# Peptides against a protein of PDB entry 6B4J, part 182

Target 1, 315 residues: chain A of PDB entry 6B4J
Amino acid sequence: DITMQWYQQLQDASMQCVLTFEGLTNSKDSQAKKIKMDLQKAATIPVSQISTIAGSKLKEIFDKIHSLLSGKPVQSGGRSVSVTLNPQGLDFVQYKLAEKFVKQGEEEVASHHEAAFPIAVVASGIWELHPRVGDLILAHLHKKCPYSVPFYPTFKEGMALEDYQRMLGYQVKDSKVEQQDNFLKRMSGMIRLYAAIIQLRWPYGNRQEIHPHGLNHGWRWLAQILNMEPLSDVTATLLFDFLEVCGNALMKQYQVQFWKMLILIKEDYFPRIEAITSSGQMGSFIRLKQFLEKCLQHKDIPVPKGFLTSSFWRS

## One batch from the design tools (peptide; made by RFdiffusion4, then SolubleMPNN)

Design b1_p24_1_s4 (from b1_p24_1, 12 letters changed)
Fold by OpenDDE base, seed 2:
Structure b1_p24_1_s4 (fold): chain B 315 residues (1-315), chain A 24 residues (1-24)
Amino acid sequence: as target 1 above (315 residues)
Amino acid sequence: ELDEKIFEEAQKQFEEMLEEFEKK
């Protein structure tokens, strides 16, 4: 399976990255520990500062991240920090930065859906300039949310139930599995972030270049989802999340072909979702139903709430 | 190269699904 091959290649690259900077992360030297912490903060704090407040602030954050990845010194925690402080500094920062972007999907976007757009546009812009960060974003995303690939992890002989649950994306702490609502909330955040990344370009970059991971991946994702049996509650939730965030962009890009897909979803795939939906899962089902019906009726998919406007970039 | 193959396969799968749907 070529999708699984792609998944595995990204995971292997991520693992190799971890091995590359293990000297920095496992060092007992006090100076190395200090450098590690400084680099970690320099990589992650700017991402945490991303907000919908002002485009100018977002540009400052982008420039800071790009400067750090370019080997330039940046101010972090009142100190000058550079990836050149350690031979593994760049690899470490790229990994932690990518991890943080995905974590913002998992946490911030999960709670505030509109946050997907400013985070995604920065991630997309950084990905354009630093492809390795993009690959690592995918690796982290795929590991935490296999549905972003998409694939459904399978239970293998001899596997512990907890390990299977983790593979499915559930958090398991002290032998307690995460509640379904919390799980879906986190998955939703990550899917929404991904759906935003594939459609957004950093406005201050060379927009004549091809998007490093563009809407064609959105088309692929939908095609692959439709070729899979639906999962109870999960499919309805994530399909809605994806279409709400990037459906308008896909409609504009693929036009008639997109509408054919949407009709296929409504008339052929949606009944299959309905067949596996229990009475307790009607919320996600109803939301998807209403969305599909509204879009088909109006022959339009609305621009998602929180989409970045020209006025945002002038602020 | 791998990405291209993935996209081609996805497109093929969609076309097949659409064809099957239209036959109903």
Scores: peptide ipSAE 0.226, ipTM 0.834, DockQ to the pose 0.772
Fold by OpenDDE base, seed 5:
Structure b1_p24_1_s4 (fold): chain B 315 residues (1-315), chain A 24 residues (1-24)
Amino acid sequence: as target 1 above (315 residues)
Amino acid sequence: ELDEKIFEEAQKQFEEMLEEFEKK
């Protein structure tokens, strides 16, 4: 399976990255520990500062992240920090930065859907300048949300139930599996972030370049989802999340072909989703149904709430 | 690139699904 090969390639790259900076992370040297902590903060704090408040602030955050990745010193926690402080500093920062972007999807976007857009536009812009960060974003995203690939992990003989649950994206702590609602919330956040990334370009970059992971990947994602048997509750939830965030962009890009996709979902895929939907899971199904019916009726997909406008960039 | 091939395959699969759907 070519999709699984791609998944594995990204995971391997991520693992190799971890191995590369293991010396930094496992060092007992006090200076190395200090550098590690400084680099970790420098990589993650700017991402946590991303907000919907002002475009100017977003630009400052972007510039800081880019500067850090470019080997320039940045101010973090009142100290000058640079990836050049350690030979493994760049790899570590790239990994932690990518991890943090995905974590913001998992946490911030999950709780505040509108936050997807400012996070995504920074992520997209950084990805354009630093492709390795993009690959690591995908690796982290795919690992936490296999549905972003998409694939549905399968239970294998001899596998512990907890390991299977983790593969599915559930958090398991103290032998307690995450509640379904929390799981879906986190998955939704990550899918929404992904859907935002693939459609957004950093406005201050070189717009002549092709998006490093653009809407074609969104189209691919949809095609692959539709070619898979639906998973109970998950497919309906994430398909809605995806279409709500990037449906308008896909509509503009693919036009008639996009509408054929929506009709296919409504007429052919819905019955398959319904067949596996229990009475307790009807909420996600109904939400998707209503969304698609509304879009088809109006022959339009609304611009998602929180989409960054020109006024945002002037603020 | 692998991602491009995946896209092409997905596109093909989608087209096949559409054709099958339209035949019904």
Scores: peptide ipSAE 0.235, ipTM 0.836, DockQ to the pose 0.779
Fold by OpenDDE base, seed 3:
Structure b1_p24_1_s4 (fold): chain B 315 residues (1-315), chain A 24 residues (1-24)
Amino acid sequence: as target 1 above (315 residues)
Amino acid sequence: ELDEKIFEEAQKQFEEMLEEFEKK
């Protein structure tokens, strides 16, 4: 399975990255520990500062992240921090930065859907300049949300139930599995972030270049989802999330082909979702239904709430 | 790249799904 090969390749790259900076992470030296913490903060704090408030502030955050990744000193926590402080500093920062972007999907976007766009545009812009960060974003995303690949993890003989639950993306703490609503909320956030990344370009970069992970991957994702049997609650939820965020962009890009896809979803795939939807899962089902019906009726996919406008960039 | 191959395969699968759908 080529999809699983791709998944595994990204995971392997991520694991190799971890091994590369193991010297930094495992060091007991006080100076090394200090450097590690400074680098971690420098990588993650700017991402947490991303907001929908002003484009100028977003640019400052982007420039800071880019400067850090470029080996330039940046101010963090009142100190000058550079990846050059340790030979493994760059690898560590790239990994932690990528992890943080995905974490913002999992947490911030999950709670505030509109936050997907400013986070995604920064992630996309950084990915364009630093491809390794992009690969690591995918690796983190795929691991936390296998549905972003997409694939459905299978239970293997001899596997512990908790491990299987974790593979499915559930958090398991103290032998307690995460509640379904919280699980879906986190998955939704990550899918929404992904859907935003694939359509957004950093406006101050070289937009003549091809998007490093563009809308073609969105098309791929949809095609693969539709080729899979639906999962109860999960498929309806994430399909809605994906289409709400990037449906407009896909419509503009693929036009008639997109509408064929949407009709296929409504007429062929949606009944399959319905067949596996229980009464307790009707919320996600109804939301998807209403969305599809509205879009087909109006022959339009609305621009998602929170989409970054020219006015945002002038602020 | 492997991701491009996946895209091509997905596209093929989509076309097959459409064809099957249109036959119904």
Scores: peptide ipSAE 0.186, ipTM 0.820, DockQ to the pose 0.746
Fold by OpenDDE base, seed 4:
Structure b1_p24_1_s4 (fold): chain B 315 residues (1-315), chain A 24 residues (1-24)
Amino acid sequence: as target 1 above (315 residues)
Amino acid sequence: ELDEKIFEEAQKQFEEMLEEFEKK
């Protein structure tokens, strides 16, 4: 399976990255510990500061992240921090930065869907300049949300139930599995972030270049989802999330082909979702239904709420 | 690139699905 091969390659790259900076993370030296913490903060705090408030602030955040990744010193926690402080500093920062972007998907975007866009545009811009960060974003995303690949993890012989649940993306703590609503909320956030990343370009970069992970991957994702048997509650939820965020962009890019896809979803795939939807899961199903019907009726997919406009960048 | 191959395969799969759908 070529998709699984891709998944595994990204996971392997991520694991190799962790091994590369293991010396930094496992160091008992007080100075190394301090450097690690400073680098971790420098990598993650700017991402947490991303907001919809002002484009100028977003530029500052982007520049700070880019500077850090470029080996330049940045101010963090009142100190000058650079990846050059440790030979493993760059790998560590790239990993932690990528992890943080995905974490913002599962936390911030999950709770505030509009937050997807400012986070995604920064992530996209950084990815363009630092491809390794992009690969690590995918690795983290795929691990936390296999549906972003997409694939459905399978139970293997000898696997513990908890491990299987974790593979499915559930959090399991003290032998207690995460509630379904919380699980879906986190998955939604990550899918929405991904859907935003694939359509957004940093406006102050070289926009003439091809997006490093653009809308073609969105088209791929849809095609692959539709070729899979629907998963109860999950498929309806995430398909809606994806289409709400990037449907307009896909419509503009693929035009007639997109509408054929949408009709296929409504007329062919949607009944398959319905067939596996229990009465207790009708909420996600109905939401998807209403969205599809509205879009087909109006022959338009609305620009998603929170989409960054020219006015945002002038602020 | 592996991702391009995945895209091509996905496109093929979509086309097949679409053809099957249009036959109905």
Scores: peptide ipSAE 0.253, ipTM 0.844, DockQ to the pose 0.792

Design b1_p24_2_s1 (from b1_p24_2, 13 letters changed)
Fold by OpenDDE base, seed 5:
Structure b1_p24_2_s1 (fold): chain B 315 residues (1-315), chain A 24 residues (1-24)
Amino acid sequence: as target 1 above (315 residues)
Amino acid sequence: KESEEIRKELLESEKKLLEEELAR
């Protein structure tokens, strides 16, 4: 399976990255430990500061992250921090930064859907300048949310049940599996973030270049989903999340082809989703149904709530 | 018939994109 090959390639690259900075992470030297913590904070705090408040603040955050990745000193926690403080500093920062972007999808976007757009535009802009960060974003995203690839993990002979649950994206703590609603909420956040990344470009970059991971990947994602058997509750939930966030952009780019795909979802794929939907899971199904019906009726996909406007960038 | 053609087109586009990604 070519999709699984791509998945594995990204995971291997991520694992290799971890091995590369193992010396920094495993060091018992007090100074090395301090550097590690400073670099970790410098990589993650700016991402946590991303908000919908003002475009000018978002630019400041972007510039800080880019400066750090470029080997320039940045202020973090009242100290000057640079990736040059350790030979493995850059690899470590790239990994932790990518991890933090995905975590913001899992946590912040999950709770506040509109937060997807400011986070995504920064991630997209950084990805354009630092492709390795983008690959690591995908690796982290795919591991936490296999549905972003997409694929549905299968139980293999000899596998522990808890390991299978984790592969599906569930959190398992003290032999207790995460509640379904919390699981879906986290998955939704990550899918929404991904759907935002593939359509957004940093406005202060070289926009003449091709998006490093653009809407063509959105089209690919839909193609793969439609060629898979639906998963109970998950498929209906995430398909809605994806289309709500990037459906308007896909409509504009693919036009007639997009509408043909949407009709295919409604006429051919919906019955398959319905067949596996229990009475207790009708909420996600109904939400998707209503969305598709409205879009097909009006021949329009609305711009998603929270989409960044020109007025945002002037603030 | 039309649905099958659409599925085929989608699948082909997916494969091409993934082949490009794997070649990186």
Scores: peptide ipSAE 0.446, ipTM 0.914, DockQ to the pose 0.615
Fold by OpenDDE base, seed 4:
Structure b1_p24_2_s1 (fold): chain B 315 residues (1-315), chain A 24 residues (1-24)
Amino acid sequence: as target 1 above (315 residues)
Amino acid sequence: KESEEIRKELLESEKKLLEEELAR
């Protein structure tokens, strides 16, 4: 399967990256530990500072991240930090930065859906300048949320149940599996972040260039989802999340083809989702149904709440 | 019939894109 080949290629690249900086991460040397911590903070703190408040602040954050990735010294925690402090510093920072972006999807976007857009536009802009960071974002995203690929992990003979649950994206701690609502919340956040990334371009870059991972990947994602058997609760939830965030952009890009797809969802895919939806899971299904019915009735997909406007960038 | 045709078109588009991604 070509989808699985792509998935595995990204995972292999991520694993290779970890191997390249294992000397830094496993070092017992006090100086190396200090450098590691400083680099980790320099990579992750700016991402945590991303907010919906002001475009100027977002630009500062972007510039700091880009400077760090470019080998320039940046101020972090009152210290001057550079990836040149260690030969493995750049690889480490790229990995941790990518991990942090996905973590913000998992946590911040999960709790505040509007946060997807400022995080995504920074991620997209950094991806444009640093393609390796983009690949690592995908690798982290795919591992935490296989539905972002999309594929549904299968139980293999001899596999422990807990391992299977983890492959599905569940957190398992002390032999306790994560509650379904928390699981779906985290998956939703990551899907929403992804849906935002594929449609946003950093406004201060060379916008004449092709998006490094653009809306064509959104179309691909939908195509794959629609050609898969639906998964109970998950498919309805994430399909809604995806369409709510990037449906407007897809509509503008694919026009008639997009509407044909929505009709296909309504007429052909809904019955399949419904057939696997229990009475206790009807909430996600109903939400998706109402969204699609409204969109088809009005022949429009609304711009998502939190979408960045010109006024944001002037602030 | 129309639904099946749409699905096929979507799949073809998907495969093409993934082939391009794998080639990079």
Scores: peptide ipSAE 0.478, ipTM 0.923, DockQ to the pose 0.590
Fold by OpenDDE base, seed 1:
Structure b1_p24_2_s1 (fold): chain B 315 residues (1-315), chain A 24 residues (1-24)
Amino acid sequence: as target 1 above (315 residues)
Amino acid sequence: KESEEIRKELLESEKKLLEEELAR
């Protein structure tokens, strides 16, 4: 399967990256430990500072991340930090940065859907300048949220239940599996972040270049979802999340073809979702239904709440 | 019939894109 081949390729690249900086992460040397911590903070703190407050602040954060990835010294925690402090510094920072972007989807976007856009535009801009960070974002995203690929992990003979649950994206702590609502919330956040990344470009970059992972991947994602049997609660939830965030952009890009697909979703795929939806899962089902009906009725998909406007960039 | 054609077109587009990604 070509989808699984792509998934595995990205996971292999991520694993190779981890192996590359293993010396830094496993070092018992006090100086190496200090460097590791400084680099980790330098990579992750700027991402955590991303907010919807002002475009100028977002630019400062972007510039700091880009400077760090470019081998320039940056101020972090009151110290000058550079990836040149260790031969494995760049690989480590790229990995941790990518991990942090996905984590912001999992946590911040999950709780505040509007946060997807400022995070995504920075991620997209960094991806454009640093393709390896983009590949690592995908690797982290795919591992935490298989539905972003999409594929549904299967139980294998001899597999522990907890391991299967983790493969599905559930958190398991102290032999307790995550509650379904929390699981779906995290998955939603990651899907929303992804849907934002594929449609946004950093406004201060070279806009003449092709988006490194653009809306064509959104079209691909929908195509693959429609070719899969729906998963109870998950498909209805994530399909809504995806369409709410990037449906407007897809509509503008694919026009008549988009509407044909949306009709296909409503007429052919939605009944399949209904068939597997229990009474306890009607919330996600109804939400998707209402969204599809409204969009088809009005022949429009609204711009998502939190979408960055020109006024944001002037602030 | 129309729905089947749409599905086919979507799948073909998906395959093409993934082939391009794998070639990078």
Scores: peptide ipSAE 0.449, ipTM 0.916, DockQ to the pose 0.635
Fold by OpenDDE base, seed 2:
Structure b1_p24_2_s1 (fold): chain B 315 residues (1-315), chain A 24 residues (1-24)
Amino acid sequence: as target 1 above (315 residues)
Amino acid sequence: KESEEIRKELLESEKKLLEEELAR
């Protein structure tokens, strides 16, 4: 399966990255520990500061992250921090930065859907300049949300139930599996972030270049989803999330082809979702239904709430 | 029939894209 090969390739690259900076992370030296913590903060704090407040602030955050990744010193926690402080510093920062972007999907976007766009535009811009960060974003995203690939992990003989649950993206703590609503909320956040990344370009970059992971991947994602059996509650939820965030962009890009696909979803795939939807899962089902019906009726997909406008960048 | 054709087109596009990704 080519999809699984791609998944595995990214996971392998991520694992190799971890091994590369193991010396930094496992060092008992006080100075190395200090450097590690400084680098970790420098990589993650700017991402946590991303907000919908002002485009100017977002640019400052972007510039800081880019400077750090470029080997320039940045101010963090009142100290000058640089990836050059340790030979493994760059790899470590790239990994932690990518991880943090995905965490913002999992946490911030999950709770505030509109936050997807400012986070995504920064992530996209950084990805354009630092492809390795993009690969690591995918690796982290795929690991936490296999539905972003998409694939459905399978239970293997001899596997512990908890491990299978974790593979499915559930958090398991103290032998207690995460509640379904919390699980779906986190998955939704990550899918929404991904759907935003693939359509957004950093406005201060070279727009003539091809998006490093653009809408063609959105088309691919939909293609794969439609060729998979629907999963109860998950498919309806995430398909809605994806289409709500990037459906307008896909419509503009693929035009007639997009509408053919949307009709296919409504007429062929949606009944399959309905067939596996229980009475307790009607919320996600109804949302998807209403969305599809409205879009087909109006022959339009609305611009998602929180989409960044020119006025945002002038602030 | 039309549905199957659309599915095939989607699958082919997916495959091509993934082949390109794997080649990087």
Scores: peptide ipSAE 0.482, ipTM 0.924, DockQ to the pose 0.576; fails the geometry check

